# Peptides against a protein of PDB entry 3HUF, part 43

Target 1, 320 residues: chain A of PDB entry 3HUF
Amino acid sequence: MWIIEAEGDILKGKSRILFPGTYIVGRNVSDDSSHIQVISKSISKRHARFTILTPSEKDYFTGGPCEFEVKDLDTKFGTKVNEKVVGQNGDSYKEKDLKIQLGKCPFTINAYWRSMCIQFDNPEMLSQWASNLNLLGIPTGLRDSDATTHFVMNRQAGSSITVGTMYAFLKKTVIIDDSYLQYLSTVKESVIEDASLMPDALECFKNIIKNNDQFPSSPEDCINSLEGFSCAMLNTSSESHHLLELLGLRISTFMSLGDIDKELISKTDFVVLNNAVYDSEKISFPEGIFCLTIEQLWKIIIERNSRELISKEIERLKYA

## One batch from the design tools (peptide; aimed at target 1 K41 S42 F77)

Design b2_p19_8_s3 (made by RFdiffusion4, then SolubleMPNN; its pose is not in this set)
Fold by OpenDDE base, seed 4:
Structure b2_p19_8_s3 (fold): chain B 320 residues (1-320), chain A 19 residues (1-19)
Amino acid sequence: as target 1 above (320 residues)
Amino acid sequence: SEEEKLKEEEEEELKEAKE
């Protein structure tokens, strides 16, 4: 989200979140959803127009800011952004930091992008929340991205956490839920005057982890916990591959169970399958190899003795 | 103070902006 602050108390010593929308900026306006009061004698009554666009699909992958448009309202001394005079028709900015000078005011408005990019685990929740979050200037999507800061866990009562949630946890993304999204939807008016009123997602995350036994105490307990072991996986999910890499596994990929030959078995400690293949092909598993799902692997990984547990299962099947 | 100079400059600019 865009946050503005200013020197010299021209913003009354307050920070403000700017959501997507249009703002008239000037000395003789009242702070509301469409106006930003700036207190300086050198600033025009109505000085500039700020327009923040909704996030693009590209912004989700790059973690870039919502486009910030600045237009001078035909003032005597104009408007500058990053020491450059704003053009007569206005200019658009994609920089994460903007120093906005209104006229000859010695104090600048500092706009900065606070990175917030929310990945969803399922398309249904994305469809439900994307519009509202985009109106907050928050990029949203389903695909993994290096720009992802938050991950929405789907609360299905009695189900195991998804591979996406497991991977998000190991990547040290902030896992949030629908309760946090609901709270975000309510703050839109309150944060106009004080950007510090934004809810702390880390507190939500801590509560999720604390209250769910499917999570280890920390990502560090799982990262590289299976270093030295080798697995083979069906080439079906990039997230599954990255998850196994974070566990420190050497990974071989195969396209079908028929590709699991004696050579692959000789260099592989276990095979990781998706639920559909595991359930359908249980009878057709290669002899002498340990096959499990990601969810079954996760249940082992969250245990403190994960290496011992995996070793026991490998030994049991090599001598059967 | 630097702040007083800035205020004086702002007041001069306000005079120039009204002329």
Scores: peptide ipSAE 0.026, ipTM 0.625, DockQ to the pose 0.077
OpenDDE base, seeds 1, 2, 3, 5: peptide ipSAE 0.025, 0.000, 0.020, 0.020; ipTM 0.624, 0.197, 0.529, 0.576

Design b2_p19_8_s4 (made by RFdiffusion4, then SolubleMPNN; its pose is not in this set)
Fold by OpenDDE base, seed 1:
Structure b2_p19_8_s4 (fold): chain B 320 residues (1-320), chain A 19 residues (1-19)
Amino acid sequence: as target 1 above (320 residues)
Amino acid sequence: SKEEEEKELEEEELKEAEE
């Protein structure tokens, strides 16, 4: 989201969130959803127009800002952005930091991009929330992205957490739920005057972790917890691979169970399978190797003695 | 005084911003 602040009390000492939309900026406007009052004698009654676009699909992957358009409203002294005069037709900016000077005002409006990108684990929830979140200037998507800051956990009572949720947790993404999204949808008007009123997702996250026994206390409890072990996995999802890497595993990939030869078995402590392959091929597992699902692996990893548990299972099958 | 010049400049800037 875009946040503006200014020196010299020209914004009344307040920080303001700018959601996607159009704002008239000037001395003789009243602060509302479409106007920004700036208190300076050197500023025109109606000085500039700010237009913030909704996030693009690319912004979800890059964590880039919503496009920020500035137009001078034919003022005598014009408008500058980053020490450059705004053109007569207006200019568009994709920089994360904008120093906006209105006329001869000695104080600048500083606009900065606060990164917030929400990944969804469930396509139905994305379809429900994407439009509303985009109107807040929040990029949304389903696929893993290095720009993601928040991850929406699918609430199914009594189900195991998904691989996406496991990976988001280990990647130190803030896990949120529908309750946070509901709260976030209500704050649009309240945060106009004070950007600090934006709800803290960390409280929601702490509550999720505290109330769900499927999470360890910290990502650090699991990161590199299986260092020194080697696994083979079916080339299924990038998230599964990245999850296993964060556990400190050496990973070999294979395309089918038939590719698991004696050489691969000799170099591998265990095989990680998806649920479908695990359930269908239980009878055809290679002899002398421990096969498990990511979900079964996760149940071991969340335990304090995960290394000992894995070692015992590996030994059990080598001597069977 | 510098304060009077600053006030005159502010008043001129006010007039110029009101045009």
Scores: peptide ipSAE 0.039, ipTM 0.673, DockQ to the pose 0.085
OpenDDE base, seeds 2, 3, 4, 5: peptide ipSAE 0.035, 0.034, 0.039, 0.025; ipTM 0.651, 0.649, 0.680, 0.645

## One batch from the design tools (peptide; aimed at target 1 I43 K104)

Design b2_p20_1_s4 (made by RFdiffusion4, then SolubleMPNN; its pose is not in this set)
Fold by OpenDDE base, seed 4:
Structure b2_p20_1_s4 (fold): chain B 320 residues (1-320), chain A 20 residues (1-20)
Amino acid sequence: as target 1 above (320 residues)
Amino acid sequence: EKEKEELLKKEEKEIEEAEK
């Protein structure tokens, strides 16, 4: 989200979140959802227009800011952004930091982008929330992104957490739920005056982890916990591969269960499958190799003695 | 505080010069 603050108390010492929308900035406007009062003598009654666009799909992958447009409203002293005079038709900015000078005001408005990108595990939840979150200037998507800061867990009662949730946890993404999204939707009016009133997602995350036995206490408990072991997996999911890498596994990929030959078995401790393949192909599993699902692996990984548990299962099946 | 007042006086001068 865009946050503005200003030097010299020209914004009355307040920070403000700018959501997607249009703002008239000037000395003689009243602070509201579409107006920003700035106090200096050289600033016109109506001085500039700020327009913040909704996030693009590209912004989700890059963590880039919503486009920030600045237009001078034919003022006597003009408007500058990053020491450059704003053009007659206005200019658009994609920089994460903007120094906005209105007229001859010796103090600048500092706009900075606070990156927040929300990944959804479920397309239905994305469809439900994307519009509202985009109107808050929050990029949203389904696919993994290096720019992802938050992950919405799909809470199906009684179901195991998804691979996406497991991976989000291990990569130290803040896991949130629908309750946090609801809270975010309500703060739009309150944060006009104080950007610090944005809800802390970390408390939501802590509560999710604390109240769910499917999570270890920390990602660090699982990261590299299986260092020294080797697995094979079907080339089905990049997230699954990245998850297994974070566990410290050496990974071999194969295209079909028929590719699991004696050579692969000799260098592999176990085979990791998704649920669909595991359930459909149980009868075709090679003899003498430990096959498990990612969800079964996760249940072992969250245990304190995960290495011992895996070793016992490997030994049991190599000699069967 | 003094620096702030000097900066504001500079703004006033720049306004007066632009009004001549």
Scores: peptide ipSAE 0.328, ipTM 0.883, DockQ to the pose 0.901
OpenDDE base, seeds 1, 2, 3, 5: peptide ipSAE 0.287, 0.307, 0.268, 0.297; ipTM 0.868, 0.876, 0.860, 0.873

Design b2_p20_2_s1 (made by RFdiffusion4, then SolubleMPNN; its pose is not in this set)
Fold by OpenDDE base, seed 5:
Structure b2_p20_2_s1 (fold): chain B 320 residues (1-320), chain A 20 residues (1-20)
Amino acid sequence: as target 1 above (320 residues)
Amino acid sequence: EEEEEEKKEKEKKEEEELKE
């Protein structure tokens, strides 16, 4: 989201969030959803127009800012952004920091980008919330992205957490729920006057972790916890692969259970399968190797003695 | 004092020029 601040009390000492939309900026406008009052004698009654675009699909993957357009409203002394005069037709900016000078005002409006990108675990919730979040200037998506700051967990009471949720947690992404999204939707009007009224996602996250025994206390408890072990997995999910890498596992991939030969068994401690393959192929598992699901592995990895637990299961099946 | 008056006259002239 874009935040503006200014020196010399020209914004009345207030920090303001600018959501996607159009704003008339000037001395003789009243602060509302489409106007920014700036208090200076050196500023025209209607001085500039700011237009913030909705996030692009590219912005979800890059964590880049919503495009910020500035147009001077034919003022005598013009408008500058980063010491450059705004062109007659307006200019567009993708920089994360903008110093906006209105006319001869000695004080600048400082606009800065606060990165927030929300990944969704399921397409249904994305479909429900994407439009509203995009209107807040928040990029949204379903696919994994290195730019993601938040991850939406679906509140299904009593369901196991998904691989996406596990991976988001280990990546130190702030996990949020529908309650946080609902709260975000209500704050849009109040943050016009005070950007500090933006809801804290960390409180939501702390509550999720505290109330769900499927999470360890910290990602650090799980990261590299299985260093030195080797697994094989079916080449079906990139997120599953990345999750296993974050556990410190050496990973071999195979295309079918029939590709699990004696050589692969000799260098592999266990096989990780998805639920569908695990349930369908239980009878055809290779002898002398431990096969488990990602969810079963996760239940082991969240335990304090995960290395001892996994070693016992490996030994039990190799020497049975 | 003269630099402050020149600054005030400049500010006043800028204020008149911005009333248009």
Scores: peptide ipSAE 0.032, ipTM 0.619, DockQ to the pose 0.119
OpenDDE base, seeds 1, 2, 3, 4: peptide ipSAE 0.029, 0.028, 0.028, 0.029; ipTM 0.658, 0.650, 0.597, 0.663

Design b2_p20_2_s2 (made by RFdiffusion4, then SolubleMPNN; its pose is not in this set)
Fold by OpenDDE base, seed 4:
Structure b2_p20_2_s2 (fold): chain B 320 residues (1-320), chain A 20 residues (1-20)
Amino acid sequence: as target 1 above (320 residues)
Amino acid sequence: EEEEKEKEKKKEEEEKELKE
């Protein structure tokens, strides 16, 4: 989201979130959803127009800012952004930091991009929330992204957490729920005067972990917990691979269960499968190797003695 | 802080002179 602040009390000492939309900036406007009052005699009654675009699909993957357009409203002394005069037709900016000078005002409006990028685990939830979140200047998507700051878990009551949720947890993404999204949708009016009134997602995250026994106490308890073990996985998803890497596993990939030969078995402690393959192919599993699902692995990983549990299971099946 | 206020005052005076 874009946040503005300014020196010299020209914004009344307040920080403000700018959502996608158009703002008239000037001395003789009243603060509302489309106006920004700036208090200086050096500033015109109506000085500039700011236009913030909704996030692009690219912004979801890059964590880049919503496009920020600035137009001078034919003022005597013009408008500058990052020491450059704004052109007559206006200019557009994709920099994360903008120093906006209105006329001869000695104090600048500082606009900065606070990165917030929400991944959804469920396409139905994305479809419900994407429009509203985009109108807050928040990029949204389904695919894993290095720019992802928040993750909305799929809340199916009584089901195991998804691989996406497991991975989001281990990579220290802030896991949030629908209650946080609802709260975000209501803040538009309150954050006009104070950007600090944005809800703390970390509180939501802490509550999710505390109230769900499928989460360990911290990601650190699981990261590299299986260092020294080797697994093989079917080449199915990048998220599953990255999850297993974060556990400290040495990973081999195979294309089919038929590719699991004696050589692979000799180098592998266990095979990780998805639920669909596990359920359909359990009758065709190679003898002498431990096969489990990611969800079964996760249930072991969240235990304090995960290494001992895995070792016992490997031994049981190698000598069977 | 005082130097910035003095710069602001000076710029305000220059803007008044330029608008008259």
Scores: peptide ipSAE 0.026, ipTM 0.644, DockQ to the pose 0.081
OpenDDE base, seeds 1, 2, 3, 5: peptide ipSAE 0.023, 0.025, 0.022, 0.027; ipTM 0.583, 0.634, 0.577, 0.651; seed 5 fails the geometry check

Design b2_p20_2_s3 (made by RFdiffusion4, then SolubleMPNN; its pose is not in this set)
Fold by OpenDDE base, seed 4:
Structure b2_p20_2_s3 (fold): chain B 320 residues (1-320), chain A 20 residues (1-20)
Amino acid sequence: as target 1 above (320 residues)
Amino acid sequence: KEEEEKELEEKKKEEKELKE
């Protein structure tokens, strides 16, 4: 989201979130959803127009800012952004930091991008929330992204957490729920005067972990917990591979269960499968190897004695 | 104190530039 602040009390010592939309900036406007009052004698009554665009799909993957357009409103002394005079037709900016000088005002408006990219675990939740979140200047998507800051867990009561949720947890993404999204949708009025009133997602995250026994106490309890073990994985998803890497596993990939030969078995401690393959192929599992699902693996890795538990299962099946 | 003094000087400069 874009946040503005300024020196010299020209913004009354307040920080403000700029959501997607158009703002008239000037000395003789009243602060509201479409106006920014700036208190300086050097600033015109109506000085500039700011236009914040909604996030692009690219912004979700890059963590880049919503496009920031600035237009001078034919003022005597013009408008500058990053020491450059704004052109007559206005200019658009994709920099994360903007120093906006209005006329001869010695104090600048500092606009900075606070990165927030929300990944959804399922398309239904994305479809429900994407429009509202985009109107807050928050990029949204389904796919994993290095720019992802928050992850919306799919709440199905009584189901195991998804691989996406497991991976989001281990990569230290802030896991949030629908209650946090609902709260975000209500903040538009309150954050006009004070950007610090933005809800803290970390409190939501702490509450999710505390109230769900499917999470370990911290990601650090699981990261590299299986160092020294080797697994084979069916080439299914990138998230599953990255999850197993974060556990410290050496990973071999195969295309079918038939590709699991004696050589692979000799180098592999266990085979990781998705639920569909595990349930359909139980009868065709190679003899002498431990096969499990990611969800079964997760149930082991959240235990304090995960290494001992896995070692016992490996031994049991190698000698069977 | 130095920041406040600078801010006061900049405000005075601003007021002067408006009279011109």
Scores: peptide ipSAE 0.025, ipTM 0.577, DockQ to the pose 0.069
OpenDDE base, seeds 1, 2, 3, 5: peptide ipSAE 0.024, 0.023, 0.023, 0.023; ipTM 0.573, 0.561, 0.561, 0.563

Design b2_p20_3 (made by RFdiffusion4)
Pose (drawn by RFdiffusion4):
Structure b2_p20_3 (pose): chain A 301 residues (1-255, 262-274, 288-320), chain P 20 residues (1-20)
Amino acid sequence: MWIIEAEGDILKGKSRILFPGTYIVGRNVSDDSSHIQVISKSISKRHARFTILTPSEKDYFTGGPCEFEVKDLDTKFGTKVNEKVVGQNGDSYKEKDLKIQLGKCPFTINAYWRSMCIQFDNPEMLSQWASNLNLLGIPTGLRDSDATTHFVMNRQAGSSITVGTMYAFLKKTVIIDDSYLQYLSTVKESVIEDASLMPDALECFKNIIKNNDQFPSSPEDCINSLEGFSCAMLNTSSESHHLLELLGLRISTFMKELISKTDFVVLNGIFCLTIEQLWKIIIERNSRELISKEIERLKYA
Amino acid sequence: EAADEAEAKEANASDDATEE
């Protein structure tokens, strides 16, 4: 999401989260859902228009920002962005840091992008919530992405968690649920400061894993719990390979050395396991000679 | 956008903006 703040007291010492849409910025305008008051001698009453475009699907994967446009409103002293004068017809920016000077104001409005891309575990969930989050400047998607910061698990309807959830937990993604999304549906009309929505997501995550037999205490105890073991799988996607790597496993991808060297086969007279079955063991017992002893029992037998 | 530019021209018809 986009945020602005400034030195001096030109934004009254406050920061602000800017959503997709258009803002009029100037000396004689009141701070509301579509105006930003910036007080300085050289800033015109109505000085600049900031237009933030809604996100594209590609940004969910790249982590790129919503397009930020600035138009000078025929002002007395002009507008610059990163020291470039804004011409007529305005300019658009896809960088993550923008220093915006209005007129001759010695203090710049500093706009910066905070990473926030939300992965859903369910297509019906994505379709229900995507437009809401896109209007806040939050890219969403279903497939794996390296720019994902949050993961929405399905309602844990007294049932096992999905591989997407296990993977998000291991790569240290913040896991959230419907209750946090309900909170996000509150905030479009609001004028709120930098980092206003982020801590609630962490609180939601910390509450989800509490008293939950689908999760251990932390991603740290899960990571490298199966070190010394090895495994094999058919056409391993880079995500499942990374998931198994995070467990400390040695992996051999296939299309007398696939059998005796390899302790077990991970799926989607050899011994086979699903990741769902492997997660049950990855939690269960205590030590390295216990939580990896039940997996060593399933191999000999 | 055109409305914003019209309002900006109207508001700045009596713009008292000065140097620092």

Design b2_p20_3_s1 (made by RFdiffusion4, then SolubleMPNN; from b2_p20_3, 8 letters changed)
Fold by OpenDDE base, seed 4:
Structure b2_p20_3_s1 (fold): chain B 320 residues (1-320), chain A 20 residues (1-20)
Amino acid sequence: as target 1 above (320 residues)
Amino acid sequence: DAEIEKEAAEANATDDAVEN
């Protein structure tokens, strides 16, 4: 999201979130959802138009800011952004930091991009929330992204957490739920006057982790916890692969259970399967190898003695 | 857009902005 603040008292000491939309900026406007009052004798009555665009799909992957357009409203002293005069037709900016000088005001409006990029685990939840979140200037998507700051956990009562949730946890993404999204949807009007009223997602995350025994105490408890072990995995999802990598596993990929030959078995401690393959093929598992699902693996890795548990299962099947 | 620009032009026609 874009946040503006200013040196001196030209923004009355307030920080403000700029959601996607159009803002008239000037000395003789009243602060509201479409106006920003700026207090200086060097600023025109209606000085500039700021237009914040909704996030693009590219912004979701890059963590780039929503496009920031600035137009001078034919003022006496013009407008500058990063010491450059704004063009007559306006200019668009993709920099994360903008120093906006209105006229000859000695103080700048500082616009900065606070990265918030929300990944969803569930397409139905994305469909429900994407529009509202995009109108907050929050990029949203389903695919993994290095720009992802938050991950929406799908709360299914009595189900194991998804691979996406497991991976989001291990990569130290802030896991949030529908309650946080609901709160974000209500904040739009309240943060006009004070950007600090934006809810702390970290508190929501702490509550999710504390109240769910399917999470370890910390990602650090699981990261590289299986270092030195080797697995084979069906080439089904990138998230599953990255999850196993974060556990410190050496990973071999295969396309079918029939591809698990003696060579693969010789270098593999266990086989990781998706639920569908595990349930359908459990009668046809290769002899002499431990097969489990990611969810079964997760139940082991959240235990304090995960290495000992895995070792026992491997030994049990090598000598069976 | 045109309305915003018009209102701005009307407001700024009496622009008393000064050099600091």
Scores: peptide ipSAE 0.394, ipTM 0.927, DockQ to the pose 0.860
OpenDDE base, seeds 1, 2, 3, 5: peptide ipSAE 0.027, 0.037, 0.378, 0.025; ipTM 0.651, 0.710, 0.925, 0.636; seed 2 fails the geometry check

Design b2_p20_3_s2 (made by RFdiffusion4, then SolubleMPNN; from b2_p20_3, 14 letters changed)
Fold by OpenDDE base, seed 1:
Structure b2_p20_3_s2 (fold): chain B 320 residues (1-320), chain A 20 residues (1-20)
Amino acid sequence: as target 1 above (320 residues)
Amino acid sequence: DEEIDKLAEEENKNDDSEEN
């Protein structure tokens, strides 16, 4: 989201969120969803127009800001952004930090991009929420992205958490739910005058973790917890691979169960399978190797003695 | 700061008159 602040009390000491939309900026406007009052004698009644675009698909992957357009409203002293005069037709900015000077005002409006990028684990939930979140200037998507700050957990009572949720947790993204999205959708008007009124996603996250026994107390409890072990995995999902890497595993990939030969078995402690392959092929598992699903692995990883538990299962099957 | 604002206010009196 774009946030604006200013020196010299020209914004009345307030921090504002600029959602996608158009704002008239000047001395003789009233603060609302389309106007920003600036208190200085050196600025025009209507001085500039700010236009914030909705996030692009690229912004979801890069964590880049919504495009910020500035146009001077034909003022005597013009408008500057980052010490450069705004062109007569306006200019567009993708920098995360904008120093905006209105005419000869000695104080500048500082606009900065606060990163908020929401990944969804469910395409139906993405379809439900994406439009509303994009109108808040929040990029949204389904695929893993290094720019993601938040992850929407699917609420299915009594189901195991998904691989996406496991990976989001270990990647230290803030896990949120539909209740947070609903709350976030209601605050749009209240945060116009005070950006500090944004709902705390960390409170939602703490409540999710506290109330769900499928989460460890912290990502640090699981990160590198299996350092020194080796696994083989079917080349299925990038998220599954990255999850196993965050556990500190050495990973070998294979394309089919038929590729699990004596050489691969000699180099690996266990094999990680998806649920479909595990359930269909459990009768044809290679002898002398421990095979498990990611969900079965996760149930071991969340235990305090995860290394000892894995070691015992490996030993049990090497001597069977 | 106040002196700059005062000089700019005097210079902006023309803009304020053209917008009225």
Scores: peptide ipSAE 0.036, ipTM 0.725, DockQ to the pose 0.065
OpenDDE base, seeds 2, 3, 4, 5: peptide ipSAE 0.033, 0.032, 0.036, 0.032; ipTM 0.700, 0.699, 0.716, 0.704

Design b2_p20_3_s3 (made by RFdiffusion4, then SolubleMPNN; from b2_p20_3, 11 letters changed)
Fold by OpenDDE base, seed 2:
Structure b2_p20_3_s3 (fold): chain B 320 residues (1-320), chain A 20 residues (1-20)
Amino acid sequence: as target 1 above (320 residues)
Amino acid sequence: MEEIEEQAKKENATDDSTEN
């Protein structure tokens, strides 16, 4: 989201969130959802127009800001952004930091981008919330991105957490739920005058972890917990592969269960399967190898003695 | 939006803004 602040009390000491939309900026306007009052004798009555665009799909992957347009309203002294005069038709900016000078005002409006990108695990929830979040200037998507700051867990009562949720947790992404999204939707009016009123997602995250026994106490308890072990996996989702890498596993990939030869078995401690293959092929598993799902592996890695548990299962099957 | 910008431009033609 864009936040503006200024020196010299020209914004009355307030920090303001700018959501996607259009703002008239000047000395003789009243602060509201579409106007920004700036108090200086060198600023025109209605000096500039600011327009913030909704986030693009590219902004979700890059963590870039919503496009910020500035137009001077034919003022006597003009408008500058980052010491450059704004063009007659207006200019658009994608920099994360903007110093906006209105006329000959000795103080600048400082605009800065606070990154917030929300990944969804469920396409139905994305479809429900994307429009509202985009109107807050928050990029949204389904695919993993290095720019993601938050991950929406689907609350299905009584279901195990998904691989996406497991991976988001290990990446130290802030996991949120529908209750936090509902809260965000109500804040739009209250945060106009004070950017500090933005809800803290960390409280929501702490409550999710505290109330769900499927999470370890911290990501650090699981990261590299399986260092020194080797697994083989079906060529599944990239998230599944990255999850196993974060556990410290050496990973071999195969395309079918028929590709699990004696050489692969000799180099592999266990095989990771998806639920569909695990349930359909239980009878055809290679002898002398431990086969499990990612969800079964997760139940082991959240235990303090995860290494001992896995070692015992490997030994049990080698001597059976 | 264009009408608001045009009105603002007309007001700025008689701008009382002073050099600080």
Scores: peptide ipSAE 0.389, ipTM 0.928, DockQ to the pose 0.688
OpenDDE base, seeds 1, 3, 4, 5: peptide ipSAE 0.371, 0.386, 0.382, 0.385; ipTM 0.925, 0.928, 0.927, 0.928

